# Designs tried in a protein design run: peptides against a protein of PDB entry 9GMZ. Part 26

Target 1, 343 residues: chain A of PDB entry 9GMZ
Amino acid sequence: TGFPLELLTRPATERLAYFENYTVAHPRLKEVYEILMRTIAEPAGASFIFVYGASGVGKTTLRLRVEQKLTELALPKLESDRARVPVVGIEAIAPESRYFNWKEYYTRALITLEEPLIDHKFDYGVRGISRDNFGKINVESKVVAPALRRALENALIHRHPDVFFVDEAQHFGKVASGYKLQDQLDCLKSLANMTGILHCLLGTYELLTFRNLSGQLSRRSVDIHFRRYCADSPEDVQAFKSVLLTFQQHLPLAETPNLVDHWEYFYERTLGCIGTLKDWLKRVLSDALDREATTITLKDLQKRALSVAQCQKMFKEIQEGERQLSETEADVQNLRSALGLGA

## One batch from the design tools (peptide; made by RFdiffusion4, then SolubleMPNN)

Design b1_p9_6_s3 (from b1_p9_6, 5 letters changed)
Fold by OpenDDE base, seed 5:
Structure b1_p9_6_s3 (fold): chain B 343 residues (1-343), chain A 9 residues (1-9)
Amino acid sequence: as target 1 above (343 residues)
Amino acid sequence: MVVEVEPAA
């Protein structure tokens, strides 16, 4: 099943929007989705879920699909509980300064949690937090971070989401000299404990530093590794080719491009990361639509590919993350052997 | 829109 053929007569903006809004339910995405949904439904006393994997593996797509599903599942209950928000998701911002900006984080979290269309308005009990005439949250510059934290704690308790998502959560690790990453983790733990809200942190392999720093987090966290497709696995190669086939059928062009025949080149420039692949194809599609082209050529792909130098950098970061996880697996085996449990 | 992966031939 391909794209709706009617799109070929539609404006370039609509054709591009179709592809942008299109999601391939690839095997790794499905696997991680099912694990994450199950963990949210039955956290078993966990306060945190860590979802880590390569940049461009598809973590944001995973988050958005889980947010959509949790919203759909909650709709019948929201009629009786008008104060409830089923899920909240925020992207952490890379600090412009050497320090993670907690004031900005709390402000953005409050704005996201208390969107203008929520019928049941909440009083934050904090002077300088208000709603404008459009129902948008306004936070005055004079409001300090501790007051914003209290407002967010109260809002999270009142709205009681099933999960609080933080995308790009590796940015919590951006601490200046003299500050401890442990203090950031303790702040997050305290927020989760005070609110009783499950937190899901999505990010790169830099999140493994959070896992390793706190034996207490490990006891109250669930870890989910969102793996890329590996070229040394015949099953992963077949899955990657199947993803390419699915994308080529859903590019709204008059002539279906043959992406599958170029699978090695796509793998070389995406490292088996489907988000990177989608972003690449989106750029190439945009260029093709601007030229009113009937198809995509290898030359069009080459113009928008990541450079070899970019891929080499990304691959080194992936290898370091995968190595750390492999060492952890080896440590488990060593611990089992040392305990006399056998291999 | 979510679409299932079609198996590559």
Scores: peptide ipSAE 0.164, ipTM 0.872, DockQ to the pose 0.488; fails the geometry check
Fold by OpenDDE base, seed 1:
Structure b1_p9_6_s3 (fold): chain B 343 residues (1-343), chain A 9 residues (1-9)
Amino acid sequence: as target 1 above (343 residues)
Amino acid sequence: MVVEVEPAA
């Protein structure tokens, strides 16, 4: 079943919005979604979930779908508990300095957690934190990071989300190496422990460096690898082609483009990352709609493709991440062998 | 909207 044919008579903005809001439930997304949902429901004493994978693999889509589902599941309980927020999600920002801006992190987390839809006013016990007439949180510039942390801790305890999402979490690791990075890990660990709120950090393979620095975090963390599709796997190639088929059916164009016939070109320019594929198709669709085109051509695809140089850079970053994971798996096997447990 | 992947032939 394709897109609603009525969209062909609708404005370009609605046609584009349909595609933007459309999610292909591809096998890797479904797998990671189920693992993540199960882990959130049954954390088994874990304080952290690490979701790592290639840039453009679909981590943001995963987060949004989990947030949606957790919200849907919480609706019956929210009627009785008006203070509860089912989920909170923020994006970590790349630090402008060699130091992570904790003040900004706490401010963003607090603003996101205290969305205007919550009727129940919370007293943060911190001077310089207020709500405007629309219920939006305002933080005065004079409020210091330790005070914002206390406010966030109190808010997280009071609102009791099932999970706290931090997207682009590799940005925690972009600070100065050594003791300062350990202090940041300890700060995050302390926040999770003090609030009792499960934290899910989503990021690139650079997140592995952050995860590996704390043996204590490792003991209280669940790892989820969001893999790309690999061209050396016939099953992955078939899944990738199936994703292309699904996307071509859901492009709101008068003539269905044949994306599947170009699967190798799509693979070359996405590296098996479905988020990269969706973003590419979105750009091409936008161009086609602006021209009132009936379909998408290979030339239209080529105009919006990532360059070969961009793909080569991204592929090197992926290979390094996949190598690190493979080495870790080998290290586990070597450890088991050395312990006499067998492979 | 979430749609299941249709198998490519």
Scores: peptide ipSAE 0.153, ipTM 0.868, DockQ to the pose 0.483
Fold by OpenDDE base, seed 2:
Structure b1_p9_6_s3 (fold): chain B 343 residues (1-343), chain A 9 residues (1-9)
Amino acid sequence: as target 1 above (343 residues)
Amino acid sequence: MVVEVEPAA
């Protein structure tokens, strides 16, 4: 079923919002969603989940859908436990300096945990953390990072979310030295251990560096690879075409554009990443709505496409990540062979 | 809103 036809009589803002707010449940998203939901429900002693994949594969969409689902599932319990927050999600910001800003991280996490809808006041035991008249957390500039950490630990223990999401978590790795990267991981590990809260780090293939740096984290982590669609797989090509078909039916335009006929061009400019595809189509839809156009043309697509240079850069980053995973698989095979386990 | 993928014919 396509978009509600009544949208054609609605303002451009509402038509665009429809397209922004819907999610295509494509095969890879469904697979990763099911694995992630299962792992959150039964972490089996894991303290971390790593979700890694190409930029624009749909990790943020995955996070948001899991957050929504966890919130929905928690609603009956939240009536009895007003202190509980079912899930907390933050996006890691790229550091402006060579150092990750933990003070800002802890502050944002605290603010996110203590959204105004939470009536239950909690004393963080830290001077300079207060709630305003609207229940919003205010952190005074004088509060130092160690105090904010303790406040966050206490808040996480008290609110007891099923998972703590950190999106764009590769930004923890943007530190000048490998030792500092280990220190960042140890900080996160300590936070997870002290609170008993499962952490889910979503990011690019740069998260593989985190996996490789800590043999101790590997024992307490679950890895989820969010793969792109590959043009060398007939099944993946068919899935990608099916996604295009679904998108074309859900573009709130008077005439359904034929996106499927241009699947190779869409693949060329998205590298099989559905998030990149959706963002591209959003831009094109916005332009079409601004012009009161009845449909989207190839020219409209070309106007908002990523440049070939951007795609080439993104593809190199993907190939490097996929190579590292393949090397890990080869290392496992080599280890098995060395252990006398058949290949 | 979540939309299931329609199979390409």
Scores: peptide ipSAE 0.154, ipTM 0.864, DockQ to the pose 0.471
Fold by OpenDDE base, seed 3:
Structure b1_p9_6_s3 (fold): chain B 343 residues (1-343), chain A 9 residues (1-9)
Amino acid sequence: as target 1 above (343 residues)
Amino acid sequence: MVVEVEPAA
């Protein structure tokens, strides 16, 4: 089943929006989605979920789909409980300075949690936090980070989301020393513990550093590896080709481009990461629509592809992350064998 | 919209 043919008569903006909002339910996304949804529903005393995988594997797509589903499931309860927010999702920003800006983080979290569409006003108990005439949260410059934290804790308790998502969470780790990373993790743990809200950190393999730093987190965290498709696996290659076929059918162009025949080139420039693939195709589609083109050519693809140098860099980062995971799995097997539990 | 992957023939 392809795109609705009626889109061919619609504006380029609608055609692009269709493709942007389109999600290919590829096997790895389905698997991780099911695990994540189950873990959110039954956290079993977990305070954290770590979702890690390659940049561009599709973590943001996963988050958005989970947020949508949790919102849909919460609708009947939101009618009775106007204070409740079903889910909160923020993106961690890379600090411009050597220090993570907690004040900015708390401010962004509060702004996201207290979107104007929430009719139920909450008193934060903190001077300098107010709602503007549009219901948007305004934080005065005089408000200090500890006060913002308390405001966020109170807001999270009051709104009681099923999960708090932090996307690009590897940015918490960009503090210049391992000790500062531990301090960041302890701050996040404290926030989760004080609020009773499950936190889901999504990020690159740099999140594995977080897992290794705290043996206490391991007892209260669920780990979810969002794997890329690997060219050395026939099943993964077939899944990747099937994703290309599906995208090919859902590009709102007059002539269906043959993407599958170029699967090796797509793999070379995406490293098996479906998010990278989607973003690439989106850029190419946008260019094609701007030119009123009937199809996408290999030249159009090449124009918007990541450079070989970018792919090589990304691949090295992926290989290092995959290596660290494989070593950890081997260590677990060795520990189990040493304990007499068998491999 | 979520669409299932069609198997590549």
Scores: peptide ipSAE 0.144, ipTM 0.862, DockQ to the pose 0.467

Design b1_p9_6_s4 (from b1_p9_6, 3 letters changed)
Fold by OpenDDE base, seed 3:
Structure b1_p9_6_s4 (fold): chain B 343 residues (1-343), chain A 9 residues (1-9)
Amino acid sequence: as target 1 above (343 residues)
Amino acid sequence: APVTVEPAA
């Protein structure tokens, strides 16, 4: 079953929106989704979840699907507890300066957590935090980071989300020294501890640097590796081809393009990352709809592909992350064997 | 609305 055929008579914006909102439930996404949902339901004293994987593997899609599901599950309880927010998710911004902007982070978190549509409003106890006539939170420039932190702590306690998501969390690590990275982690740990709210950090393999810096994180964190599909695995190749087949059936075009026959080219330019694949296809679909084209061609794909140089750079970053994880897994296995524990 | 679909065989 492909896209709804009635979309062919709809505006380009609606056809694009269909594909944007479309998610392939591919094996790696399902696996990570199930682990993440289980961990959120039963954190077992964990304060952090780390979800790491290649850029474009689909971490944002994972987050959005979990946010949706947690919201759906919370709806019956939200009728009785009008103060509660089931989930909050933000994207970390790459700092323009050598320092992470905590003031901006806290402001964005407060704005996201304190939606205008929430009926139950409370006073933050901080001068310069208010709501406009539409109920949107306004933070004056004079409000300092420590006051914003206290406001966020209070908001998180009162709203009591099941999880606080931070997407692109590797941006916390874009500080000029490893010592500053520790300070950022200690700040996040303190926020999680003070609020009792589970934090989930999603990011690239640069998040592994965060784990290695803190011997205390190991006791209070759950790690989830969101793997890409690997061309050296026949099962992974088959899963990747099945995703291509599914996408070609769900491109709202009059003629179904043959993407599967070009699977090697798609793999070369996505490195087995389904998010990168989806984003590529969205760009190509947009171009096709703008031209009122009936299908997409290999030339249309080539026009919007990542360059070989971009793919080579991304692949080196992936290989380094995968290497670090494989070494860690080997070390764990060696330790288990030395302890007389089974594999 | 978000649509989730299983990969085609």
Scores: peptide ipSAE 0.030, ipTM 0.732, DockQ to the pose 0.944; fails the geometry check
Fold by OpenDDE base, seed 5:
Formats: C-alpha cells, sequence, structure tokens
Structure b1_p9_6_s4 (fold): chain B 343 residues (1-343), chain A 9 residues (1-9)
C-alpha cells in the first residue's frame, strides 16, 4: 500500500501535507501509545506520567495521537457536558532568562485550555483576564503569576481534562539550581493535586533528573521509556528497515526512491529515532517538490542530513540517558535479589 | 486528517 496516486497531479503543498500528516505506527510507538492510553484510563492514584526518550524519537507524535484518541473517545460525553475539555497539551519553552517564567507557562496553559471554540464560557474571577471578540483569552501584563495559577487551577477543575500534557518538559530543569528545581517540582505536584488532573510530562532523558530529585513524585508517577531502535538488536534493525520501506511507499513522488538500501546511512544520521527520520525525509521531499523532481537521490539526502558532529552530540546525550536507566534497572534487580524475589 | 498506518512487513 502506498500514497494515493492522484497526489502526483496535485500541488506541491498538498503532496507535502500528505507526508507531514502521515504517521507510521512503528512497534515502539504502538507500545508506548498503549501503555499511555491505559495509564490515562486507569491512573490508579498517579498524579504524574513521565514519558522520556531521545530527542526526535517521536514523543510529540505520541502526544498528538493520544490527544486525537482521547478527543474521539470523549465526543459522546462532551455532548452532555459542554464545559469539558477532554485533553490539553502545551509545549514548555526554554526561557531566555535565568529563571523559569511561571507567568508565561500559566498564560500559555490557560490560553490553550480556553480555546475560542469551546461553547461554555466561564469567568474565573481574575481581574485582567478577558475574552476578545473572537472568544480568545487575553491576559493583561499586570496579572501576576499567583493570580494566573488560580485561574488555571479553576479552569482545569471546571474543564476536567483526562490529562494535561507538557511537551519538552526538560526545560523546567535548565534554569534552576537543585533547590529551585525541587521548588518547581513541588509547584507542579501541587497543581496536579489541587486540580485532581493527571499531568503527563514528555521530554528527553534530562527528565530523569526530575524523577531522581523527588522520591515523593516516584510514588505517584508512572514512568514510560520511549526507546529508540538499536542497531545491535536484529528485531530493532528489522523494524527500522520496515519503517524506511513504509516511508518510501508514502513519499508522493513519480518514482519510488530506494531508501531501504541506504538503511545504515539513515541509521547513522537518525540514531534509530523515527521522528528525526521523518523530519529529514520531509525536508528532502520539500526540496524535491520545489525542483519538480521525479524521485529523491542519495545526494538529495546528504544535502539535508544532520552533520556528523550533531549526531555525535545527540548520541552522547542518548548514551548518558540509557546508562542512567540501565544502572537503575540493575539496582532494581539487585534489590529484588536481596529481597529474595526472582529477577 | 492525520493517517496512521502500520509499517510494511
Amino acid sequence: as target 1 above (343 residues)
Amino acid sequence: APVTVEPAA
């Protein structure tokens, strides 16, 4: 099965949009998706879910698919409860300043939760928060962070999403000393507890620092490791080749490119991260469509590849994260063995 | 709409 052949007669923008909107349900994505959906449905008193993995592994794709599915599942209930939002997702942004901007975080979260399309408008009683003529929330510059927090708490309680997603959540940690990091985690924990809303933090292996700093979060958190494909696993190599085969069939070009024969080069420049692979192919497809090319070549791939230096840096960050997890797994096994529990 | 498919065997 491939792309609809009618796309070959369509504008470059439509051909590119097809590929952009195309998602391969690769084994690791399916596994993490099922775990995440099950955990959201049955949180068992958890207040947090941590989803961690390499940059470009596909965490944003996972989030978007879960958001879509939760919205679809909520539709029958939303007809009776017009105040409800089934899911909310934001991206944490690295602040330009030395301090995490909580005011900006609360503002972005509130704007996302209070989208114009929601029928039931609610006034949260905070001066300087209003709606424009389009129903979009506007926050005046004079509104302070504690007031925005109260507005967000009330909004989350009133809208009652099944989960609150924070993507790129490692950015909470980049601006804080160890004490300030703990205060930030306690602040997030307090928000989850006060609202009763399950929070899902998605990020890189830098999220492991958050996990380790809060022994109290560990008791109320579920951890989900979104693994990359590893070249030392025959099954992972086969899965990666299968993804390449699927992508080559879904590139809307007149001649199907042979991506699979270059699988080692694709692996070298993606480190087994499917999001990185898709973004690379999207750039190459865009260039090919701009030239009205019939196919893509190795030279086209090389022009848009990440540099070896970028890959080396990314690989070092991955190895450090995977090492920390392997040490934790070994510690768990040692503890189980010492307790007389089987491995 | 986004299309999700399983990888080819």
Scores: peptide ipSAE 0.035, ipTM 0.757, DockQ to the pose 0.936
Fold by OpenDDE base, seed 4:
Structure b1_p9_6_s4 (fold): chain B 343 residues (1-343), chain A 9 residues (1-9)
Amino acid sequence: as target 1 above (343 residues)
Amino acid sequence: APVTVEPAA
């Protein structure tokens, strides 16, 4: 089934919004979604979940779908427990300085946790944290990071989310020394332990470096690899073509473009990352709608494609991440063999 | 609202 044909008579903004809100449940997204949902439901004493994969693989889409589902599942309980927030999700900002800004992190986390119009306003017992007339949290500039942490700990305990998501979590790793990176992990671990709230960190393969620094976190973490589609796998190529077919049916244009015939070009410029593909098609759709075009052409695609240089850079980062994972898997197999457990 | 669909065969 394609897009609703009524969209062809609607404003360009509504047509674009339809495509923006559209998600293909492609095999890798579905697999990772099921693993993540199961892990959140049954964390088995884990304090952390690490979701890692290529930039543009679709991690933010995964997060948003899980947040939506957890909210839907919690609705019956939220009627009785008006203090509860089912899920909290933030995006980590790249630090402008060599140091991660914990004050900003705690402030953003606290604001996001209290954005739901929850009738039950808790006093977090911290001077300089207030709510405006609309219930929105205001944090005075004088409030120090330890006080914001205590406020966030108290908020997380009272709101009791099933999971706390941090997207773009590789930004925690942008510290000048490995020692400082360990301190960041220990700080996050302490927050998870003090609140009893499961943390899910989503990020690029740089998150592996972050994960590997804490031998203690490895015992209480679950790892989820969100893989791209690989052109050397016939199954992955078929899945990628199926995604293209689905997208071409859901572009709200008068004439259905043939994206599938150009699958190799789409693969070349996305590296098998569906998020990158969707963002590309979104840009091209926006241009087509602005021109009142009936369809999308190869020239329209070429205008908004990532450059070959960008793709080459992204591919090197992917290859390094995939290599590190393959080495880790080989090390596990070698350890098992050395222990006499078999391959 | 966000819509999630299975890939076309």
Scores: peptide ipSAE 0.163, ipTM 0.829, DockQ to the pose 0.945
Fold by OpenDDE base, seed 1:
Structure b1_p9_6_s4 (fold): chain B 343 residues (1-343), chain A 9 residues (1-9)
Amino acid sequence: as target 1 above (343 residues)
Amino acid sequence: APVTVEPAA
């Protein structure tokens, strides 16, 4: 089944929005989704979930699908508990300075948690935090980070989300010293412990640095590796081709483009990352719609492809992350073998 | 709302 044919008579904006809102439930996404949903339901005393994988693998899509499902599952309870928020998600911002801006982090988290749609107004107990006439939270510049932390802790306890998502969480690691990084992780750990709210950090393989920095975090964390598709796996190649086939059927164009015949080129320029693939096709679709084109050509694809240099850089970062994980797995096996435990 | 579809075989 392809796109709704009535889209061909619709404005370019609606046709593009259809594709933007379209998600392929590819095998790796399904797998990670099921693991993440199960872990959120049964954290077994974990305070953190780490979801790591290549840039453009689809972590944002995963988050949005989990947020949607948690919201759906919470709807019956939200009728009785009007204070509850089922899920909260923010993106970590790369610090402009050598220091992580905790004030900005707490402010953004609080703004996201306290959406206008919540009928039950919460008193944060902090002077300089208010709501506007639309119910949007306003934080005065005079409010200091410790006060914002207390406000966020109280809000998280009161709203009791099933999980707190932090996307692009590798940005916590972009600080000038390892000591400051440890202090930041201890701060996040304390926030999770004080609130009893499970935190899910999504990011690149740079999140692996956080896994090793605190033996206490490791003991209270669940790791989820969101893998890309690998060209050396026949099953992964088949899954990638099936994704291309699905995308070509869901591009709202008069003539279905043949993407599958170009699968190697798509793989070369996406490294098996479905998010990168979708973003590429979105750019190409936008160009085609602007020209009122009936289809997409290889030339159209080439015009919007990532450069070879970009792909080479991304691939090196992926290889380093995959290597670190493989070494960790081997170390576990070696430790088990050395302990006389079966591999 | 976002539409989720299984990959075509």
Scores: peptide ipSAE 0.027, ipTM 0.696, DockQ to the pose 0.941

